Peptides against a protein of PDB entry 1MQS. Designs and how they scored, part 199

Target 1, 223 residues: chain A of PDB entry 1MQS
Amino acid sequence: ILKMLFLNKDLNNNDNITTITDDIFNQQEIIWKVLILDIKSTATISSVLRVNDLLKAGITVHSLIKQDRSPLPDVPAIYFVSPTKENIDIIVNDLKSDKYSEFYINFTSSLPRNLLEDLAQQVSITGKSDKIKQVYDQYLDFIVTEPELFSLEISNAYLTLNDPKTTEEEITGLCANIADGLFNTVLTINSIPIIRAAKGGPAEIIAEKLGTKLRDFVINTNS

## One batch from the design tools (peptide; made by RFdiffusion4, then SolubleMPNN)

Design b2_p29_4_s2 (from b2_p29_4, 15 letters changed)
Fold by OpenDDE base, seed 5:
Structure b2_p29_4_s2 (fold): chain B 223 residues (1-223), chain A 29 residues (1-29)
Amino acid sequence: as target 1 above (223 residues)
Amino acid sequence: TLKFEIAGQVIELTGGTPFSNPIKKLELK
């Protein structure tokens, strides 16, 4: 939960919540943001955090998802809500209306496949997928840096990773597509980066594929 | 720094050498 409030950055879990918030508050510039909750998540947040903790996390205001909320087009929003069709429709409507500058979506539990597909479809129709920066549930974490990555892979990535029937071949194919997206991003910035990825998961596969593509590109370009 | 996260794992793209310059080192970490 605390990670969510800091846009899912890594935190030192060895300290108590007060120490963590104090350290973060002193180490970096605070990003002020809106927190959107439902009744269930409000209870969850209240059980873990104090009002002062929210302030130190940069939460300037918090609201219920079903209440009327004023547009804050220059302010990023964190959603922490139940994975329901109703909440998805509200989030998409908020996206359509440009209610906030950026959308960090966190579901309180696993998002069913049908709802994931619905979210992806509705977002794609809006043409504003670039404003969605994160989608999290208890199982899946997704952070998008480029609109093309979101439009290309968010639905496919979540669907593939959340489906227990997904084959290794399908995972490999998806990782290749993601690597292609990252490769295009690298070309856009005109720089060969140092690639860092966690070992033992899809990130490693993607990083390896990306590294290979970049090496091949450099060799072919300089030959 | 570009950061991409999938399934709780992060890929970071940091630093780098411009395409117009000779590549000194490319690291996969």
Scores: peptide ipSAE 0.053, ipTM 0.470, DockQ to the pose 0.233
Fold by OpenDDE base, seed 1:
Structure b2_p29_4_s2 (fold): chain B 223 residues (1-223), chain A 29 residues (1-29)
Amino acid sequence: as target 1 above (223 residues)
Amino acid sequence: TLKFEIAGQVIELTGGTPFSNPIKKLELK
């Protein structure tokens, strides 16, 4: 939960909640955020965190998702809500209305494929997918920094890569497609980045493919 | 920094150099 409140950054879990929040608060400039909950997640948060903990985590205000909330267009929002069609529709509506500057979505349980597709489709239609920074559940998490990376095709890839029934050939193909997307992003920013990825998973495969594409591009461009 | 997370793993695209410059080595965590 604390990880979520700090935008899913890695935290030192060796300390208690108070120590963690104090350390972060003292070591870096706090990012003030809005926390949006539903009835179920409110109970969860209340069982683990105190009001002071939320404050130390940079939560300036918390509200229920179904409440009529005032717009805070310059403030990022953390959603921690149940994976329901209703909540998705509300989030999308908040996105359409530019209610917040950025959207960090955390579902309290597994997000079904149909709902993920619905979310992706609705967000894509708004043209504001760049504001959706994160989507997490207990089994699926992804970070979106570019609009083109948040599409139905990419969403399907995420699901497929997490499906144990997917073949190695399919995984390789999907990773190649993802790498192509990232490659296009790199071209857009007109800069060759440092690529970092975790070992032993799809990220490594994608990173390697991306690296190869970039190297080939540079060679061809400089020839 | 651009971040792309898939299957619980993150790919980070950090910094950058012009296309005319050599590409930095892939760093795996």
Scores: peptide ipSAE 0.061, ipTM 0.566, DockQ to the pose 0.230
Fold by OpenDDE base, seed 4:
Structure b2_p29_4_s2 (fold): chain B 223 residues (1-223), chain A 29 residues (1-29)
Amino acid sequence: as target 1 above (223 residues)
Amino acid sequence: TLKFEIAGQVIELTGGTPFSNPIKKLELK
């Protein structure tokens, strides 16, 4: 939870909540954020954190997702909500209305693929995918450094790869596009990652394509 | 670490070496 409140930055695990919050608070620049919760997540947060802890984490205001909230267009938002269609729709509406400057979305439990696809699709339509910085659940963690990857490539991938009518050629083409997106993401990070993927599926294809692209890039740049 | 789930499978991009360094070997689980 603390990691979430600090935009999923690496925190030293050995420090007590108080020590972590104090250390960050003593850092010269607190990033003020709004925290959007639902009923379930409110209970979770309340069980772990005190109001003062939220303040020290840079939470300037917290509210329920279903409540009418005032726009804070210059303030980043952390969503910590249940993975529901309703919540996704609200988040997208908030995005459309430019309610916040940036969106860090954390789901309280695993986000089903269909809902992830829905989120991606709706975000892509808004043209404001660049404002989505993070989407997290129990199993999926990604930082959106390349909005095109998130908004266009991922959503299409899920739909196409899960359609039994999709041809092998279409799968291959889609995997190539995804690999291109990932490649661009890697370039933005300015580091060559270790690529790990499950064997026997589209992930392997994508990983191989990405690996090839990266190798080619390194060869060309060192050359 | 970046984790992407695609069609029920996960692609993990972990760590990073500068582009000046050789690319680490692809590890497929």
Scores: peptide ipSAE 0.059, ipTM 0.504, DockQ to the pose 0.262; fails the geometry check
Fold by OpenDDE base, seed 2:
Structure b2_p29_4_s2 (fold): chain B 223 residues (1-223), chain A 29 residues (1-29)
Amino acid sequence: as target 1 above (223 residues)
Amino acid sequence: TLKFEIAGQVIELTGGTPFSNPIKKLELK
C-alpha cells in the first residue's frame, strides 16, 4: 500500500508504517497526490493507515470514486479501486474531464483482460492516454482488520449524502462525526490549520464544527 | 495542505500554527 502511495517506487524499509512515512517525509520532496478509493478499498486502507499516514505519504485529498469530486487538474491522482466496469467508466470520465494531471490506476485485485481492453479502448478514444501513467493490479497480503472510524465516516458520508431519504438530523450527525475525525487529524499534525470550505453545503457545516472544536481545544490548552 | 471532499465540496486544511496561538480565521468560499 505504501508503495502504491509513492507511485509504486521501491521502498527498502522494513520498519513500521510510521517510521517509513517519517523517513520518506524527511528524505524526499513530497509529491502531493489525490487518492481515490471505493468502499472496499477504503476498508483496506483504513485497516493499515491513518489519515496522518496518508498525509505523510503525500496524499492531500482522498475521496470515494463515486463521489462528486472537485477538479484538481494540476494534481496527480492515485486510484485504488475494485476492478469493475463501473469504476473504469468513472476513471475514463475523469480523464475526459481533465479532472487530474496524471492518473495512477491501481486495482484492488486482478483486472480481467476484457476490462483491461475496455479501459485501453476508452482511454484511446479520449486522446489522453499520455495522462495514464500506471495501471497495476494489487495483490494484498495482509489481514483486513476493523476499519478506522474516520475512514468509515468518509464512506458513510458519501452514502448518506447521496441518499435522498437522509434526514437533516442524520446529515448533521454525520458532519459532526467527520469534524471529529478531522479534529483528531489536526491534533496529530500538531498544528492549527486555516480551514477553507465551500459555502452552503455539508463542507461548511463540517468546517464550522471543526473550527469550534479547535477553538475550544486551544482555549482549554492555554488555560 | 490536506483536502477532504464531500459531495463535490472541498474542506481544505492549510498551514498551521502552534496550538498555543489563536486559530486563524475560518475562510468559507
Scores: peptide ipSAE 0.064, ipTM 0.502, DockQ to the pose 0.196

Design b2_p29_4_s3 (from b2_p29_4, 14 letters changed)
Fold by OpenDDE base, seed 2:
Parts: structure tokens; C-alpha cells; sequence
Structure b2_p29_4_s3 (fold): chain B 223 residues (1-223), chain A 29 residues (1-29)
């Protein structure tokens, strides 16, 4: 949560909230932001942070997403809301109306593919994608300019990776196949990407394998 | 920025340099 409030920058998590906020406040200029919440996220924030903590984190105003909020076109906004169609539509409307200067979107849980696609499509139509600086969910953070979503459509990948009976060897094998697919995709765009993946799951394994493949490719092509 | 949905998890590919250049960063979040 603190990471989110500081625009998902790396923080020293060994200290308590007060120490972290004090250190940041004393070391650099505070960035004033608006925090947009929903009912669920309000409960989450309230359980961890106090109003003074928010202020120290640079949150000048916090409001509910469904409320009629006044425009602050010179102020960046942090959204921390549920991944719903309704919330996405509201965010896009806020974008259209230039309600804030920048948009840092954090979903309280996993953003499903269909909603990510919807968000991307709507943002694209507005022509204001440059104002969307970040999109995050509980598993992954990524900086957005013009989001594009792809699928490799590997048969039974979800079932295999989530079946508790699947062996580590089987997972490793499947991840290798997925990495191969991603590698082929990367080759089509003719560039070496920065790879970001969530820790602790298949995505990490895939990312590592993809990285290795790309490194090997570069070495081999330059030899 | 390219987003890949794989078995309920996401992999993000961002930026890009020619293959003649080394990979700059692999970030695991």
C-alpha cells in the first residue's frame, strides 16, 4: 500500500510506516496526489493507514470513485479500486474530462483479461493514453503508454499450471513451451524487451526462461 | 507495452532495443 502511495517506487520495507514516510518527506520533495477509493478499498486503507499517514505520503485529498469529485487538473491521481467494468468506465470518463493530470491505476485484486482489454480499448479511443502512467493489480505492476494484450492460447495451460497434481517437471516443461512462444513473439517485434513478471508463480519461471533465451539469442547472433 | 495473460498471470514486455544490444533489465515483481 505504501509503495502504491509513492507511485510504486521501491521502498525500504524494513521500517514502519512512520519512519518510511518521514524519511521520504525529509529527503525529497513530496508529490501531492489525490487518492480515489471505493468502499472495499477504503476499508483496506483504513485498516493499515491513518489520515496523517496519508498526508505524509502526499495524499492531499481522498474520495470515493462514485462520488462527484471536483476536477484537479494539475494534480496526479492514484486510483485504488476494485477491478470492475463500472470502475473502469468511471476512470475513463475522468480521463476524458481531464479531471487529473496523471492517472496511476491500482486494482485491489486481479484484473481479468477482458477488463484489461476494455480499459486499453477505451483509453485508446480517448487519445489520452499518455496520461495513464501505471496500471497495477495485486499480482503485477506495469507502466503503461499504450497497452496491448496478447495470448499464446496454449491448450490446457491454466488447468495444468493450477492442478495440484501437476509435477514440478511438468510445470517446468510447460513454462519452457510458453517461453518459446513468447520468444517467437519477441522476434516478430525485433527488439529486446524489459521483462516484468510476478514472483512466486509460473510467470517468474517463464520470465527467467525467456530472459535466458533472449540472452542466448543475442550472444549467438553477435558471434 | 505488451501484456501477456498466461494461466491467470501476467507478463509485461516494455520498451525495447535492437537485438544487437544487450538486455537491459529483467524485473520480477
Amino acid sequence: as target 1 above (223 residues)
Amino acid sequence: TLVFEIAGQKIILEGGTPFSNPIKKLTLK
Scores: peptide ipSAE 0.073, ipTM 0.547, DockQ to the pose 0.235
Fold by OpenDDE base, seed 4:
Structure b2_p29_4_s3 (fold): chain B 223 residues (1-223), chain A 29 residues (1-29)
Amino acid sequence: as target 1 above (223 residues)
Amino acid sequence: TLVFEIAGQKIILEGGTPFSNPIKKLTLK
C-alpha cells in the first residue's frame, strides 16, 4: 500500500512508514496526489494507515470513487479500487473529463482480462491513454510510458481464447488480429523489441506472428 | 518495455533496436 502511494516506486519494504517517507523526502520533492477509494479499499487503507501517514505520502485529498469529486486537472490521481466494470467506467469518465493530470490505477484484487480489455478499449477511444501511467493488481504490474499502449483494439480476446467452444481457426484468426495490433504499436515506438511470450498457448502464436511481421518489415525497410 | 497479457499469458516487448536493424531475439518462455 505504501508503495502504491509513492506511485509504485522501488521502496525498501523492511523500513517502517516513517523511515520510508523520510528517505523519500530527502531524495526528492514529494508529489502531491489524490487518492480515490471505494468502500472496500477504504477499510483496507484505514486498517493500515493513519491520516497523517497519507499526508506524509503526499496524499492531499482522498475520496470515494462513487462520490462527486472536484476536478484537479493538475494533480495526479491514485486509484485503489475494486476491479469492477462500474469502477472502470468511472475511471474512464474521469479520464474523459480531464479530472486529473495523471492516472495511477491500482486494483484491490486481480483484474479479469476481459475488464482489462474493456479498460484498454475505452481508454483508446478517449485518445488520452498517455494520462494512464500505471495499472496494477496482484498479477498485473506495468507502467505505461507509451500513449499507444492502450490503442490496441482488443475486444473479448480473453473470453474467446478461453472459451472451449472456440475453434482453432477462430483462435488463429484472433491471434493474427492481435499480432497486427501489436505490430502497429511497435511501429509507433520506432524500435524492434525483444519478444518474450509464454509457451504452449495463444501468446506464443501471437509472438511468432508478430516476430514474422517485424522481420518482414525490417527486410522491406532495408531493401 | 511493453507488457501484454492475453488469455492469462504474458507477451513482453523489451528494449529494442532501431527499425534499421534486424530483430535480435524472439524468446519464448
Scores: peptide ipSAE 0.076, ipTM 0.537, DockQ to the pose 0.263
Fold by OpenDDE base, seed 3:
Structure b2_p29_4_s3 (fold): chain B 223 residues (1-223), chain A 29 residues (1-29)
Amino acid sequence: as target 1 above (223 residues)
Amino acid sequence: TLVFEIAGQKIILEGGTPFSNPIKKLTLK
């Protein structure tokens, strides 16, 4: 939460900012911004932070996403809201109306693909994608710059990866296959990407395998 | 930016450098 309030910047090389310390506030230049919440996220924020903490973090105004909000076109906005179609539509409307200068979107939980596609499509239509600086959910962050969404058609991947009876070897094998698929995709774009994946799950394994494949490829190509 | 959904989890490939350059960052969140 604190990291979010500081626009997800690295603070003292600590990615896990969970404690409110004076050092956190003193080390960063205060940027005044608006915090937009929903009912659920309000409860979350209230459980962790005090109003004074928000002020120290540069939050000048906080409001509910469904409430009428005054435009602050020169002020960046942090959204911390549930990943719903309704919230996405509101954010896009705010974008269209130039309600804020910059948009830092943080979803309280995982953003499903369909909603991500919807967000991307709507933002693209506005022509104001440059104002979307960040999109975060519970697992990943990214800059919305005309994202291309891909799905590898691997049968039963979900079931296999989530079945507690699946052996580690089976998981590893499947992850390797997926990584191969991703590798082929990467080759088509002629670029070594920054890879981001959720920790503690198959995505991490896949990401690591993909990274290894890419590194090996680069080494072999340059030799 | 390429976004992949795998078994309910997302993998995002963003930015990048030509294959002649080393991988700069693997971020796991």
Scores: peptide ipSAE 0.094, ipTM 0.556, DockQ to the pose 0.248; fails the geometry check
Fold by OpenDDE base, seed 1:
Structure b2_p29_4_s3 (fold): chain B 223 residues (1-223), chain A 29 residues (1-29)
Amino acid sequence: as target 1 above (223 residues)
Amino acid sequence: TLVFEIAGQKIILEGGTPFSNPIKKLTLK
């Protein structure tokens, strides 16, 4: 949560929350931000942080997402809200109205593909995607800069990866195929990306394989 | 930013550099 409040910068978590906020407050210029919450996230924040902690983290004001909020066009906003269609629509509306200078969106749980696509589509239509600096959920964070959504359309990938009867060899093979697909995509955009994936699942395996392929490619190309 | 969903899990490709530059790090979260 503190990481979120500091725009997802790495923090030293070896101290208590108050000490961390005090240290940061004293060591650097504070970026003042607005914190946008919903009912659920309000409970979460309240369980972990005190009002003084929010202030020390640079939160000048916090409000509920469904409440009428005054425009602060020169102030960046941190959203920490549930991944719902309603919240996405509100965020997009705030974006359209230039409610804030920058948007740092943090979903309290996993953002499903359909909602991610909806968000991306709506943001794209506004032409103001550059104002969305970050989108996070419980598993991943990413910078939203001209988002492109892709599907490799690998047949039965979900079933294969989730079937307990699937062998490790089959999983490995499928992950390799997916990595190959991603690799080809990377080649088309002529760039070497930062790869982000959730830990503990097939995405991690795929990411590792992709990373290896890209490294090998770069080495071979630049040698 | 390129976003892929594989079996309900996301893989995100972002902040790319030209192939002439060193590959950036793999970030797992």
Scores: peptide ipSAE 0.072, ipTM 0.582, DockQ to the pose 0.247

Design b2_p29_4_s4 (from b2_p29_4, 15 letters changed)
Fold by OpenDDE base, seed 4:
Structure b2_p29_4_s4 (fold): chain B 223 residues (1-223), chain A 29 residues (1-29)
Amino acid sequence: as target 1 above (223 residues)
Amino acid sequence: TLVFKVADQEIILEGGIPFNNPIKKLTLE
């Protein structure tokens, strides 16, 4: 929860709320944001955090997703809501209306594929996918910095890859797809990044595949 | 900088060089 409130930055999860907030406060400038909740997530937040904790986390205001909310176009928003069609529609509407400057979406539980597709499709129609900075659930964790990065293909691959029911064979295939997506993203940025990935898992596989693709591309374009 | 969470691991794409330059560093950590 705290990680979410700090825009999913790396936090020391072994520390208590006070320690974490103090450390972040001392090390970083507070980023003020809006917290959007639903009834269920409100209960969750209330069980763990106090109002003062939210303030220390940089939450300037919190509201229910179904409530009429004033636009804060210069303020980023954190959504922590149930993965429902209704909530997705509201988020997209908020996006469309430029209600906030940036959107950090955290679903309280796993987002079904059909809803992910719906979200992606609706966002794509708005042309404002660049404002979606994060989409998180138990299976989806990524930061979107470029509009092209927020694609159905990439999102679907990540969802499936993080599903514990996914087989190793499927993982290999998905890693290739993810690498392709990343490659395409790099091309849109028109620069070759430094790739960093942990060893021993899908991240390494993806990084290796991406590296190969990038090397091949550079060789082919420069020779 | 692009950050991806893949399972319990992260992939970070940091700062780039133009395509007309050779790739200098690809690091797996």
Scores: peptide ipSAE 0.076, ipTM 0.544, DockQ to the pose 0.232
Fold by OpenDDE base, seed 3:
Structure b2_p29_4_s4 (fold): chain B 223 residues (1-223), chain A 29 residues (1-29)
Amino acid sequence: as target 1 above (223 residues)
Amino acid sequence: TLVFKVADQEIILEGGIPFNNPIKKLTLE
């Protein structure tokens, strides 16, 4: 939750919320943000964070997603809400209305594929996908810096990979597909990134495959 | 920087070396 409030930046692995907030406060300029919650997430946050913690995290205003909220077009917004069609529609509507400057979407639980597709489709139609900076759920986290990275294909693969019912063989296949998608993304941005991934899981597999693809591409392009 | 999270793991795509330049470093952390 605290990580979410700091736009999912890497935080020191400290269990003390106060220490984390103090460290961040001392190291970085506070970005003031709006926090949009629902009833369920309100209870969750209230159980973990104090009002002062929210303030230290740069939360200037918090509101319920279903409440009539005033537009703050120059302020980034963090959504922490249940993955429901209703909430998605509200978020998209907020996007359409330019209610906030940036959208950091965090779902409280896993976002079903159909809802992810719905979100992506609606966002695509608005032409304002660039305002969506992050989409996170229990199984899918990604930061979008380019509109092209908000891809249904990649998102679907991530959801499947994080499904505990997915078999190892399926994971391997999906990792390859994800790597292909990421490869295409890299080509779109016309730059070769440094790839960092945690070891021992799907991320490593994807990163390795992506790295190989990129290396092969560069070698083939330069011959 | 692009960050993708797969389960509890992250894939970070950071920096950008233009395709016109040789890849200096592709690091898998």
Scores: peptide ipSAE 0.081, ipTM 0.533, DockQ to the pose 0.245; fails the geometry check
Fold by OpenDDE base, seed 2:
Structure b2_p29_4_s4 (fold): chain B 223 residues (1-223), chain A 29 residues (1-29)
Amino acid sequence: as target 1 above (223 residues)
Amino acid sequence: TLVFKVADQEIILEGGIPFNNPIKKLTLE
């Protein structure tokens, strides 16, 4: 939850909430944000954080997603809501209306594939995908820095990778597809990135595959 | 920097050698 409030930045897990918030407050410029909740997530947040904790995390305003909220077009918003069609529609409407400057979407539980596809489709239609900076659930985390990175193909692969029922073979195949998607994105950006990934999981597999693809491309382009 | 997160792991794409435009860091978080 704290990680979410700090836009999913890495936090020292060994520190208590107060220490983390105090350190960030004292050492870094606080980015003021709006926190959008639903009834379920309100209960969750209230059980873990106090109002002062939210303030220290840079939450200047918190509201319910179903409430009529005033536009704050220059303020980034963190959504922490249930993965429902209704909430997705509201988020998209908020996006259409330019209610906030940036959208960091965190679902309280696993986002089903159909809902992810729906979100992606609706966002694509708005032409404002660049404002969606993050979409997270308990199994899927990705930051959208460029609209091209918010693709259905990559998103579907991530969801499947996080399904405990997925086989190793399926994981390998999906990692390859993800790497292909990332490769295409890199080509559109027209730059060869440095790839960093944690070891021991799908990220390493993807990074390795992407690295290989990039190296092969460079070799083939320079010959 | 672009950050992609796969499960509990992150893939970070940092700007390397730009072809035409500086690569935005792609972090898979």
Scores: peptide ipSAE 0.073, ipTM 0.508, DockQ to the pose 0.274; fails the geometry check
Fold by OpenDDE base, seed 5:
Structure b2_p29_4_s4 (fold): chain B 223 residues (1-223), chain A 29 residues (1-29)
Amino acid sequence: as target 1 above (223 residues)
Amino acid sequence: TLVFKVADQEIILEGGIPFNNPIKKLTLE
């Protein structure tokens, strides 16, 4: 939750929430933002964070998604809401109306396939996908840097990796493509990273493929 | 450090890659 409030940046590993917020507050300039909740997420936030914690996290205003909200076109917004058709429609409407400067969307649980496709399609139609900076749920988080990234293609990758009916061959193929993309980008930056990934899923497959490509590259360049 | 999460798992790239690096763009295309 704290990570979400700081736009999903890396946090210090502390056991005390207050210590975490203090450390982050002292390390960087605070970004003031709006927090948009629903009834369920309000209960979740209230159980973990105090009002002072929200303030230290840069939350200037918080409101319910179903309530009428004044436009703040120069202020970034964090959505932390249930993955429902209703909430998606509201977010899209807020996007259409330029209600906020940037949109950081965090779903409280997994986003169903049909809703993900709907979200991607609606956003693409608005022509304002560049304002969608982040989308997170239990299974996917990514930062959108270009309007073209928030499309059905992104949804397809997500759906493929999370669909239990997806074959091992399909997963392997997709992971290979992702690894290739990562490899190319790493080379453009002229930096060789250390790769860490959880075991037992697509992340491991991607990491292994990328690691192999990087290792081969290093060997070839040093020869 | 760049963190990419897929299917409830994380891939972490450490050692000089900015968080908002185009690497995320290429991986998501």
Scores: peptide ipSAE 0.075, ipTM 0.543, DockQ to the pose 0.246

